# Peptides against a protein of PDB entry 5NXQ, part 7

Target 1, 114 residues: chain A of PDB entry 5NXQ
Amino acid sequence: EIQIPVSMAAEEEYLRSKVLSELLTDTLENDGEMYGNENEVLAALNGAYDKALLRLFASACSDQNVEKALSLAHELKQDRALTAAVKISERAELPSLVKKINNIREARYEQQLK

## One batch from the design tools (peptide)

Design b1_p12_1 (made by RFdiffusion4)
Fold by OpenDDE base, seed 1:
Structure b1_p12_1 (fold): chain B 114 residues (1-114), chain A 12 residues (1-12)
Amino acid sequence: as target 1 above (114 residues)
Amino acid sequence: FLEEAEEIIEEY
C-alpha cells in the first residue's frame, strides 16, 4: 500500500475544494438559479477548502517557514479558519506569525464595516 | 506539533 504524505493529501483536497467552490460560485452568478441548498453546499466546500489549507499551513509552521505559512493564511476564506491558524501558530511558538495573521483578521473586519 | 495542529483543525 502506498502511503500518501499528509501534505500531499492536503494539497489534493485543497485543489479539489477550490475548483468546486469556484465552479459553483460562477454557476450561481451567471445562471441565477437557486435550488435551495447552494448556500449549504458552498459552506461545506469552503469548510473543506480551509481545512485542507490549514493542514498545509501547519506543515509550513512545522518547517518554520513563516513566509510560506503567512502566504497560505491569506488564502483562507473563513474567519474561523484564521482563528485556527492563530492557534496553530501559537503551538508552533511563532508569535510574529500570530501577529501577522491577526492583522489579516483585522483588515477583513474593517472591510466588512465599509 | 503536527498532532496538536490536527486536533485544532478537526475542531475547526
Scores: peptide ipSAE 0.686, ipTM 0.963, DockQ to the pose 0.976; fails the geometry check
Fold by OpenDDE base, seed 3:
Structure b1_p12_1 (fold): chain B 114 residues (1-114), chain A 12 residues (1-12)
Amino acid sequence: as target 1 above (114 residues)
Amino acid sequence: FLEEAEEIIEEY
């Protein structure tokens, strides 16, 4: 039995979730038709997407690859996911990363206020 | 660490 590394599994899930989200988005944009549950599906896909990214993020933190971790954090969509990334960074004892992720959150809040 | 991170992710 082949055990799939955590990072590889996370990457697969991330890519899958990303592709599905994009396909759904493209379909909605091109057809302009709603079947009633697309928003719910998209939300679920976004959740799965962020979870997958967070696993990659955790892996990067574990590897002490702060630059990779930060790059992944920028790809997170939901604020709740950024909050999770902060928590993970705290557990990884990476205070510089914590600060940088909080800066991302603050920047997004400012954009929402405009 | 990764186990704790997974717990955080599952609570997300």
Scores: peptide ipSAE 0.684, ipTM 0.963, DockQ to the pose 0.962
Fold by OpenDDE base, seed 5:
Structure b1_p12_1 (fold): chain B 114 residues (1-114), chain A 12 residues (1-12)
Amino acid sequence: as target 1 above (114 residues)
Amino acid sequence: FLEEAEEIIEEY
């Protein structure tokens, strides 16, 4: 059995979940079709999306690639995912990255207040 | 490190 590297598997899952999430979002916005559970499905897809990104994020942290890690953090959708990214950064002993992710979090909070 | 990260991700 050929073992797929963890990073490649994470990228595949990221792409899959991203496409599905975007397609569902576009359908709801453009066609307005409601089947009753779209919000739950979207939340699940977004969760899977963020989990996949967090795995890529962890890999970037492991490689000490702070720029790539920060770029990935900007793609996270949920605030709880940013919290997870902070925790991962702390474990990676990357305090500069922790500060930058917290800045992203603060910026999003300010945008939500508008 | 990656094991600890995975634990954080699974708790997310």
Scores: peptide ipSAE 0.687, ipTM 0.963, DockQ to the pose 0.966
Fold by OpenDDE base, seed 2:
Structure b1_p12_1 (fold): chain B 114 residues (1-114), chain A 12 residues (1-12)
Amino acid sequence: as target 1 above (114 residues)
Amino acid sequence: FLEEAEEIIEEY
């Protein structure tokens, strides 16, 4: 079995899940066809997307690349993924990143209230 | 660290 470096594996999964999520989203927006399971499929794809992205995020944290980590956090779709990113940042002892991610989460909450 | 991060990722 060929062992792929963790970073490469994470990038591959991220790109795959991102493309599939975008394709499904475009299909739903453009064609409007619903078979009853598309929302569930989309949620699953978004979950996979965020999971893969969080692995990249963790790698950036490991490298103490706060700027890269923050950029990746902005790409996270789900609030629960942002929560995970906060936890990872705390474990990485990056309090500045924790604050910035919490700001992202607060901003999204405010947007949902509008 | 990456192992701990993976545990967080699998549980979110």
Scores: peptide ipSAE 0.687, ipTM 0.963, DockQ to the pose 0.964

Design b1_p12_1_s1 (made by RFdiffusion4, then SolubleMPNN; from b1_p12_1 with Y12F)
Fold by OpenDDE base, seed 5:
Structure b1_p12_1_s1 (fold): chain B 114 residues (1-114), chain A 12 residues (1-12)
Amino acid sequence: as target 1 above (114 residues)
Amino acid sequence: FLEEAEEIIEEF
C-alpha cells in the first residue's frame, strides 16, 4: 500500500472540498434551485475545506514557514477556523503569526458590521 | 506538534 504523505493528502482534500464548495455556491447563485438541504451541505463542505486548510496550515507552522501559514489563514472561511489557527500558532510558539491571524479576524468582523 | 494540531482541528 503506497502511503501518501500527510501534506499531499491534505492538499488533495483541500482541492476536492474547494471545488465542491464552489460548485454548490455557483449553482445556488446562478440557478436558484433549492433542494432543501443546500445550506447543510454547504456548511459540511466548508467545514471539510477549512479542516483541510488547517492541516496545511499546521504543516506550514511545523516548517516554521510563517509566510505560507499566513497565506493559508487568509483562505479560511469560518471564524472558528481562524480561532483554531490561532490555537495552532500558539502551540507552534509563533506569536507573530498569532497577531497577524487576529488582525485577519478583526478585519472580517469590521467587514461584517459594514 | 502535529498531533496537538490535529486535536484542535477535530474539535472546531
Scores: peptide ipSAE 0.687, ipTM 0.965, DockQ to the pose 0.964
Fold by OpenDDE base, seed 1:
Structure b1_p12_1_s1 (fold): chain B 114 residues (1-114), chain A 12 residues (1-12)
Amino acid sequence: as target 1 above (114 residues)
Amino acid sequence: FLEEAEEIIEEF
């Protein structure tokens, strides 16, 4: 039985979640039909998406690949996911990455205020 | 490290 590396499994889950979330979003934007559960489905998909990204992020941190980790953090959708990324970065003893992720959060907060 | 990271991810 071929054991798929954890990183590859995370990439697969990320891609799956990404595609599904995009398809659902596009459908809702184009058709305007809400069946009542789309928001819950979208939230679940976004959760799975960010969770998969965080695993990739953790792998990048483990490799001390700060640039890759930061790139992945930019792809996170939810603020709570960025918070998780900060915590992971702290555990990885990467204070420069912590600061950079906090800058992403601050930028998003400023956008919400406009 | 990866174990600690997974704990954080599961709490997300």
Scores: peptide ipSAE 0.687, ipTM 0.965, DockQ to the pose 0.976
Fold by OpenDDE base, seed 3:
Structure b1_p12_1_s1 (fold): chain B 114 residues (1-114), chain A 12 residues (1-12)
Amino acid sequence: as target 1 above (114 residues)
Amino acid sequence: FLEEAEEIIEEF
């Protein structure tokens, strides 16, 4: 039985979720016709996407690869996912990463207020 | 650590 490493499984899930989200988005942009469930599907895909990224993020934290972890955090879509990343960083005892992720959150909040 | 991280992710 081939055990797939957790990091590889997370990367596969991330890529799958990303591709599906992008395909759905492109379809919506091109056709202008929204099917009643498309927003729900997109939200579900975004959730899966962020969860997969968070697993990659956790792996990077475990490896003490702060630069990789930060790069992954920038790819997170939902604010609640950034909150999760902060919690993970705290558990990893990476205070510099915590600060940088909080800066990402603050920057996004400021953009939403404009 | 990874187990704790997974718990955080599942609560997301």
Scores: peptide ipSAE 0.687, ipTM 0.965, DockQ to the pose 0.972
Fold by OpenDDE base, seed 4:
Parts: structure tokens; C-alpha cells; sequence
Structure b1_p12_1_s1 (fold): chain B 114 residues (1-114), chain A 12 residues (1-12)
């Protein structure tokens, strides 16, 4: 059995989840709900997407690639995913990254209040 | 580290 490197597996899952999430989102925006469970499916896909991103994020943190980690954090969709990214950054002892991710979270909160 | 990160991700 060919062992796929963890990073490659995470990238594959990220891309898959991203595409599916985008397709479903577009479908809902254009055609509306068809089966009544699309919102649940979308939530599950978004969850899988963010989990995959977080794995890539953790890998970037492990490499001390703060710029890559930050770029990945910007791609996270859910606030709870940003919270997870903060926790991971704390464990990685990357305080500058913690601050930057918190800034992302604050900016999103401000946008929601608008 | 990656194991700890995975625990955080699974709790997400």
C-alpha cells in the first residue's frame, strides 16, 4: 500500500472539500433548497473543509512558516475554526501568529455587526 | 506537536 504523506492527504481532502462546498453553495444561491437537507450538508462540508485547512495550518506551524499559516487562516470559514487555529498557534508557541489570527477574528466580528 | 494539533482539530 502506497503511504501518502500526511500533508498530501490533507491537501487532497482540502481541495475536495473546498470544491464540494463551493458547488453546493452556488447551487443553493441559484436554485434554492431542493431536498430540505442542503443546509446540513453544507455545514458538514464546511466542517470538513475547515478541518482539512487546519491540518495544513498545523503543518505550516510545525514548519514555523508563519506566513503560510496566516494565509491558510484567512481561508478558514467558521469562527470556531479560527479559534482552533489560535489554539494550535499557542501550542506551537507562535505568539505573533496568535495575534494575527485574533485580528482576523475581530475583523470578521466587525463585519457581522455591520 | 502534530498529535496535539490533531486533537484540537478533532474537537472542532
Amino acid sequence: as target 1 above (114 residues)
Amino acid sequence: FLEEAEEIIEEF
Scores: peptide ipSAE 0.687, ipTM 0.965, DockQ to the pose 0.967

Design b1_p12_1_s2 (made by RFdiffusion4, then SolubleMPNN; from b1_p12_1, 4 letters changed)
Fold by OpenDDE base, seed 4:
Structure b1_p12_1_s2 (fold): chain B 114 residues (1-114), chain A 12 residues (1-12)
Amino acid sequence: as target 1 above (114 residues)
Amino acid sequence: MMEEMEEIIEEF
């Protein structure tokens, strides 16, 4: 069995989850619910997407690549994923990144109130 | 470090 490097596996899973989430979203927007489980599938895909993205985020934090880590944090969909990214940034001793991710979180809350 | 980060990701 060929062991794929953890970083390559995380990139592949991120890309797969991204494409499937986009395709399903586009299908729901154009064709509506066809099978009655699309919302559950989309929630699972969004969960897998954010989990894969958090692995890339953790790798960027380990590399001390704060710019890459911040760019990845902007791509996170769920607020719980931003909370995980804060915890990862705290463990990486990146207090500047913690502040920037909290600012992303606050900006999203202000958008949901409008 | 990476192991502690993976624990945070598995709890997500």
Scores: peptide ipSAE 0.524, ipTM 0.939, DockQ to the pose 0.973
Fold by OpenDDE base, seed 3:
Structure b1_p12_1_s2 (fold): chain B 114 residues (1-114), chain A 12 residues (1-12)
Amino acid sequence: as target 1 above (114 residues)
Amino acid sequence: MMEEMEEIIEEF
C-alpha cells in the first residue's frame, strides 16, 4: 500500500477544491443559477478549499518555510481561515508570519469598507 | 505540533 505523504494528500485536495470552486464560479457568472443550490455548493467547496489550504499552510509552518506559508495565506478565501492561519502561526512560534497574516486581514477589511 | 495544528483546522 503506497502511503501518500500527508502534504501530497493536502496538495491534491487543495487543487481539486480550487478547480471545482473556479468551475462553479465561472458557471454561475456565465449561465446563472441552474439548480438553485449553487450558492450552497460553492460555500461547501470554498470551505473544503480553505481547509485543504490550511493543511498545506500548517505543513509549511512545521517546515519553518515562512515564505511558502505566507504565499498560501494569500490564497485563503474566508476571514475565518485567516484566523485559523494566525492560530497555527502562533502555535508554530512564527510571530513575523502572524503579523503578515494580520496585515492581509486588515487589507481585506479596508477593501470591504469601500 | 502537527496534531495541535490539525485540531485548529478541524475547528474551522
Scores: peptide ipSAE 0.523, ipTM 0.939, DockQ to the pose 0.962
Fold by OpenDDE base, seed 2:
Structure b1_p12_1_s2 (fold): chain B 114 residues (1-114), chain A 12 residues (1-12)
Amino acid sequence: as target 1 above (114 residues)
Amino acid sequence: MMEEMEEIIEEF
């Protein structure tokens, strides 16, 4: 079995999940619901996407690459994924990153209230 | 560290 480096496997899964999520979103926006389960499929794809991003985020935190980690956190879709990114940042002892991710969460909440 | 981070990711 060819062991792919964990970073390359996470990047591949991120790109795959991103492309599938974008294609399904575009289909729902332009063609509407065809099968009546697209919202469930999109939720599953968004879950896989954020999970793959969190692995890249964890790798960036392990490398002490706060700038890369922050850039990846901005790409997270779900608030629960930002919560996971905070927990990861706390475990990495990156309190500056914790504050920045909490600011992303607050900004998203303020946008949903408008 | 990486193992604890993977646990957080699996629970999300």
Scores: peptide ipSAE 0.525, ipTM 0.939, DockQ to the pose 0.964
Fold by OpenDDE base, seed 1:
Structure b1_p12_1_s2 (fold): chain B 114 residues (1-114), chain A 12 residues (1-12)
Amino acid sequence: as target 1 above (114 residues)
Amino acid sequence: MMEEMEEIIEEF
């Protein structure tokens, strides 16, 4: 059995969930056929996407790679995922990263108010 | 550290 490193498994799940979320979004926009469960499927895919990114983010925090961690945090879709990334950064003792992620959250809130 | 991070990810 080839043991895939946990980081590679997280990258695979991220890429899979990203591609499926993009394909479903494009299908909904083009075909106009909303089947009554598509919003639930999209929410589940976005949940899996952010969960996979958070694993990559945690790995980057463990490596003290603040630049990689910040780049991954920008790719997070849900505000609850940015909240999880703040908690992870606090556990990693990375206060500069905590502030940078909070700035991403603030910027998204300001965009939703316009 | 990694265990505490996985707990936060499982609560998400």
Scores: peptide ipSAE 0.525, ipTM 0.939, DockQ to the pose 0.966

Design b1_p12_1_s3 (made by RFdiffusion4, then SolubleMPNN; from b1_p12_1 with E7K Y12F)
Fold by OpenDDE base, seed 2:
Structure b1_p12_1_s3 (fold): chain B 114 residues (1-114), chain A 12 residues (1-12)
Amino acid sequence: as target 1 above (114 residues)
Amino acid sequence: FLEEAEKIIEEF
């Protein structure tokens, strides 16, 4: 079995999940045809997408690349994924990153209230 | 660190 470097594997999974999520989203928006399971499929794809991003995020944290980590955090879709990113940042002892990610969460909450 | 991160990722 060929062992792919963790970073490369994470990038591949991110790209795959992103493309599939975008394709499904576009189909739903443009064709308006809802199959009974489409929301579940989309949720699963979004989950895989965020997991892949979080792996990249963790790698960036490990490298002490706060700017890259923050950029990746902005791409996370789910609030629970941002929560995971906060936890990872705490374990990485990056308090500035923790604060910045919490700011992202707060901003999203404010947007949902409008 | 990465092992702990992976655990967080699998549980979110």
Scores: peptide ipSAE 0.692, ipTM 0.966, DockQ to the pose 0.957
Fold by OpenDDE base, seed 5:
Structure b1_p12_1_s3 (fold): chain B 114 residues (1-114), chain A 12 residues (1-12)
Amino acid sequence: as target 1 above (114 residues)
Amino acid sequence: FLEEAEKIIEEF
């Protein structure tokens, strides 16, 4: 059995989840077809997407690649995922990254209030 | 570290 490296598996799952989430979003926006559970499906897909990103994020933190970690954090969709990224950064002892992710979080809150 | 990170990821 070929063991796929954890980072490659995370990238594959990220791409899969991203494509499915985008396809569903586009379908809802363009066709307006509602089957009754799209919000639940979208939430599940977004959850899987963010989980996949967080795994890549954790890998970047492990590599001390703060620039890559920050770039990945910008791609996170849910606020709770940013909170998870902060926790991971704290465990990685990367206080500069913690501050930068909190800045992303604050910026999103300001945008939602606008 | 990665084990702790995975725990955080599964709990968010």
Scores: peptide ipSAE 0.693, ipTM 0.966, DockQ to the pose 0.959
Fold by OpenDDE base, seed 3:
Structure b1_p12_1_s3 (fold): chain B 114 residues (1-114), chain A 12 residues (1-12)
Amino acid sequence: as target 1 above (114 residues)
Amino acid sequence: FLEEAEKIIEEF
């Protein structure tokens, strides 16, 4: 039985979720016709996407690869996912990463207020 | 660590 490493499984899930989200988005942009469930599907895909990224993020934190972790955090879509990344960083005892992720959150909040 | 991280991920 081939055990797939958790990091590889997370990367596969991330890529799959990303591709599906992009395909759905492109379809919506081109056809202008929203099927009643498309927003729900997109939300579910975004959830899976962020979960997969967070698993990669946790792996990077475990490896003490702060630069990789930060790069992954920038790819997170939902604010609640950034909150999760902060919590993970706290558990990893990476205060510099906590600060940088909080800066990402603050920057996004400021953009939403404009 | 990774187990605790997974709990955080499943709760968000």
Scores: peptide ipSAE 0.692, ipTM 0.966, DockQ to the pose 0.967
Fold by OpenDDE base, seed 1:
Structure b1_p12_1_s3 (fold): chain B 114 residues (1-114), chain A 12 residues (1-12)
Amino acid sequence: as target 1 above (114 residues)
Amino acid sequence: FLEEAEKIIEEF
């Protein structure tokens, strides 16, 4: 039985979650039909998406690939996911990455205030 | 490290 590396499994889950979230979003924007559970489905998909990204992020941190880790952090959708990325970066002893992720969070907060 | 990271991810 071929054991799929954890990183590859995370990439597959990320891609799946990304595609589904985009399809749902596009459908809601174009058709305007709400069946009552779309927000819950979208939230679940976004959660799975960010969770998969965080696994890739952790792998990048493990490799001390700060540039890749930062790139992945930019793709995170939820603020709580960025918080998780900060925690992971702290555990990885990457203070420069911590600061850069916090800058992403601050930028998003400023956008929400406008 | 990866074990600790997974714990953080599961608590997310």
Scores: peptide ipSAE 0.692, ipTM 0.966, DockQ to the pose 0.975

Design b1_p12_1_s4 (made by RFdiffusion4, then SolubleMPNN; from b1_p12_1, 6 letters changed)
Fold by OpenDDE base, seed 4:
Structure b1_p12_1_s4 (fold): chain B 114 residues (1-114), chain A 12 residues (1-12)
Amino acid sequence: as target 1 above (114 residues)
Amino acid sequence: LMEEMEKIIDEF
């Protein structure tokens, strides 16, 4: 089996998960029939998506690329993924990024209340 | 550092 760099593998997994999640979502919203397991499949895809994205986020943090890290954090879907991003930012000693990610979380909470 | 970050991701 061909081994590829970890960063490239993470990008590949992110792109794959993103495409599959978007395609499934579009299908369900526009043309899809419900067979009973779509929500479970979507949840699994979203989980894989966020996990892959968190690896890219961690890489950006390790590179001290705060702007890239913040952009990636905006792409995270689940609140628990944002929590993980905060923890990663704390380990990377990036307190400004921690604050900005917490602002993302707060904004999403406010939107959910509307 | 990356190992610690990976632990956080693995627990996600």
Scores: peptide ipSAE 0.597, ipTM 0.951, DockQ to the pose 0.964
Fold by OpenDDE base, seed 2:
Structure b1_p12_1_s4 (fold): chain B 114 residues (1-114), chain A 12 residues (1-12)
Amino acid sequence: as target 1 above (114 residues)
Amino acid sequence: LMEEMEKIIDEF
């Protein structure tokens, strides 16, 4: 069996999850409903999406590529994913990245309050 | 480091 590099596997899963999430989101926005379980499907897809992103994020952190890591963090959808990203950043000893991710979280909180 | 990060991701 061909061993796919971890980074490639993560990218594949990210792209797949992203596409599916976008397709479902677009369908809901345009058609309103699909099968009656759209929100559950979206949640599952978003989970997979963020999980895949977190793997890419971890890889970027490992490479000490803070700019790439930050860009990936901006793509995370769920707050719990940002929390995970903070934890990963802490493990990677990247305090500047921790601060920036927390800023993302705070910004999202402010947006939700509007 | 990667193992620790993977644990965090697995717990996500």
Scores: peptide ipSAE 0.597, ipTM 0.951, DockQ to the pose 0.963
Fold by OpenDDE base, seed 3:
Structure b1_p12_1_s4 (fold): chain B 114 residues (1-114), chain A 12 residues (1-12)
Amino acid sequence: as target 1 above (114 residues)
Amino acid sequence: LMEEMEKIIDEF
């Protein structure tokens, strides 16, 4: 039995969740028809997506790979996921990364106000 | 460290 490293498992889950989310989004955009549960499904997929990304993010933080961690943080969709990323960065004692993630959050808030 | 990070992720 081949044990898959946690980081690889997280990457697989991330890619799977990303693809499924994109496929659903594309379907909704093209068909314009809703069957009543698409928003719920999309929310669930986005949750799984961000959770998978956070695991990759945590791995990058543990490796002290700040640039990779930051790149992953930019891919997070939900604000609560960015909050989790900040907490993870704090645990990893990466204050520069904390600041950069907070900048991402602030930028998104400003975009929502427009 | 990794365990603590996983707790944060589980709380997400």
Scores: peptide ipSAE 0.596, ipTM 0.951, DockQ to the pose 0.961
Fold by OpenDDE base, seed 5:
Structure b1_p12_1_s4 (fold): chain B 114 residues (1-114), chain A 12 residues (1-12)
Amino acid sequence: as target 1 above (114 residues)
Amino acid sequence: LMEEMEKIIDEF
């Protein structure tokens, strides 16, 4: 059995989840079709997307690639995913990254209030 | 380290 590197597997899952999430979003926005469970499906897809992205994030943290990690954090959709990213950054002993991710979270809160 | 990170991700 061919073992796929964890980083490659995470990238594949991220891309797959991203495409599916975007397709569903576009369908809802462009066609206005409602099948009854789109929100649940979208939430599941977004969950898978963020989870895959967090694995890429963890890999970047492990490599001490703070710039890449920060770029990935900006792509996270859910606030709880940013919280997970903070926890990962703390475990990786990257306090500067923790601060930057918290800034992202604060910025999103301000945007939601606007 | 990666095991600890995976645990955080699994709890997400």
Scores: peptide ipSAE 0.597, ipTM 0.951, DockQ to the pose 0.962

Design b1_p12_2 (made by RFdiffusion4)
Fold by OpenDDE base, seed 1:
Structure b1_p12_2 (fold): chain B 114 residues (1-114), chain A 12 residues (1-12)
Amino acid sequence: as target 1 above (114 residues)
Amino acid sequence: SFDEEIAAILSS
């Protein structure tokens, strides 16, 4: 039985979901044709993407690699995923990272208001 | 499991 490390599996899923999300986005932007299920597909892909990223994020926190964790947090798409990252950081007892992630959230909120 | 934990956090 071949066992794949969790970090490797997470990275693979992250890359796969990232590519699929980008391809779908590009297709919609260039083709413009809607079939009625694109929003659901995008939501599912973004969900899988952020989940995979959060696994990598948790691993970085476990390694006490704050800079890597922060870089990963910037790649998160959904606000709820940033909230999850904050919770993970709190559990990892990384208050500096918590502050930095909250800054990311605040910056995105400001962009939405414009 | 870890996956369940992440899912729970996202669903909370």
Scores: peptide ipSAE 0.157, ipTM 0.821, DockQ to the pose 0.110
Fold by OpenDDE base, seed 4:
Structure b1_p12_2 (fold): chain B 114 residues (1-114), chain A 12 residues (1-12)
Amino acid sequence: as target 1 above (114 residues)
Amino acid sequence: SFDEEIAAILSS
């Protein structure tokens, strides 16, 4: 069996999860109907999406591509995923990236309070 | 593995 490189697998899963998440979101916003499990499905999709992004993020950090890493961090949806990104950045010894990701988290907290 | 590492980070 041929093993797919982690980065390629992550990219594929990211794209798939992104598309499905967007489709579900658009559908719910369009018709506004709930059947009972949409939020659960969305949460699962967001989880897979963020996990895939984090793999790409880790790869960017490994490449010392801070700008790419930061761009990916902005695409993360869950706060727990941002926390994970911080941990990855710390391990990669990228303190400037750590600060910038924490700024993203703080900004989102402020938006929630609005 | 890398997947296990990501999972561990997300679960912590």
Scores: peptide ipSAE 0.156, ipTM 0.821, DockQ to the pose 0.119
Fold by OpenDDE base, seed 5:
Structure b1_p12_2 (fold): chain B 114 residues (1-114), chain A 12 residues (1-12)
Amino acid sequence: as target 1 above (114 residues)
Amino acid sequence: SFDEEIAAILSS
């Protein structure tokens, strides 16, 4: 069987998860429909979304493309995903990226406090 | 692999 490169698979999953997450969010916000499991669905979608992004992120780190990696990190939704990105950056020995991701994390904390 | 690494990180 043909194996799809990790980055390509991640791109597909990212886009799919992004679209589905946006559609679900719009439905809940605009229609006010309650399906009973929307929170679980959103959590699952966000998880898949961030997982896909992290695969892209890891690939960018492998390429030593700090700017691309940083851009991807900004798209991460969950704090735990940012933590994962930090770990990946550390393993990739990209200290500048580690600092920048921590800045993203800190900025989000500040936003939550406001 | 990156997939295995990410899975491990997210499961930790």
Scores: peptide ipSAE 0.166, ipTM 0.824, DockQ to the pose 0.119
Fold by OpenDDE base, seed 2:
Structure b1_p12_2 (fold): chain B 114 residues (1-114), chain A 12 residues (1-12)
Amino acid sequence: as target 1 above (114 residues)
Amino acid sequence: SFDEEIAAILSS
């Protein structure tokens, strides 16, 4: 058995989850079709998607690639995932990244209030 | 591992 590097595996899962999530979202928004489990599927996909992103994020933090880490954080969907990214950033001792991610969270909160 | 760490963070 060959082992796939964590970053490669995460990238694959991220891309897969991203595509599927977008397709399902578009279907719901544009076609109005309901099969009864779309919300559950989307939640599961978003979870897997964010988990994959967080792996990539952690890798970027380990590489001290703050710009890459930040770009990945912008792609996170769930607030809990942003919180996780903050925790990872804290562990990586990247306070500037922590601040920037918290700014993302605040911006999303503000957007949701409208 | 990364998987364990991420899982732990997401569950907290």
Scores: peptide ipSAE 0.163, ipTM 0.823, DockQ to the pose 0.118

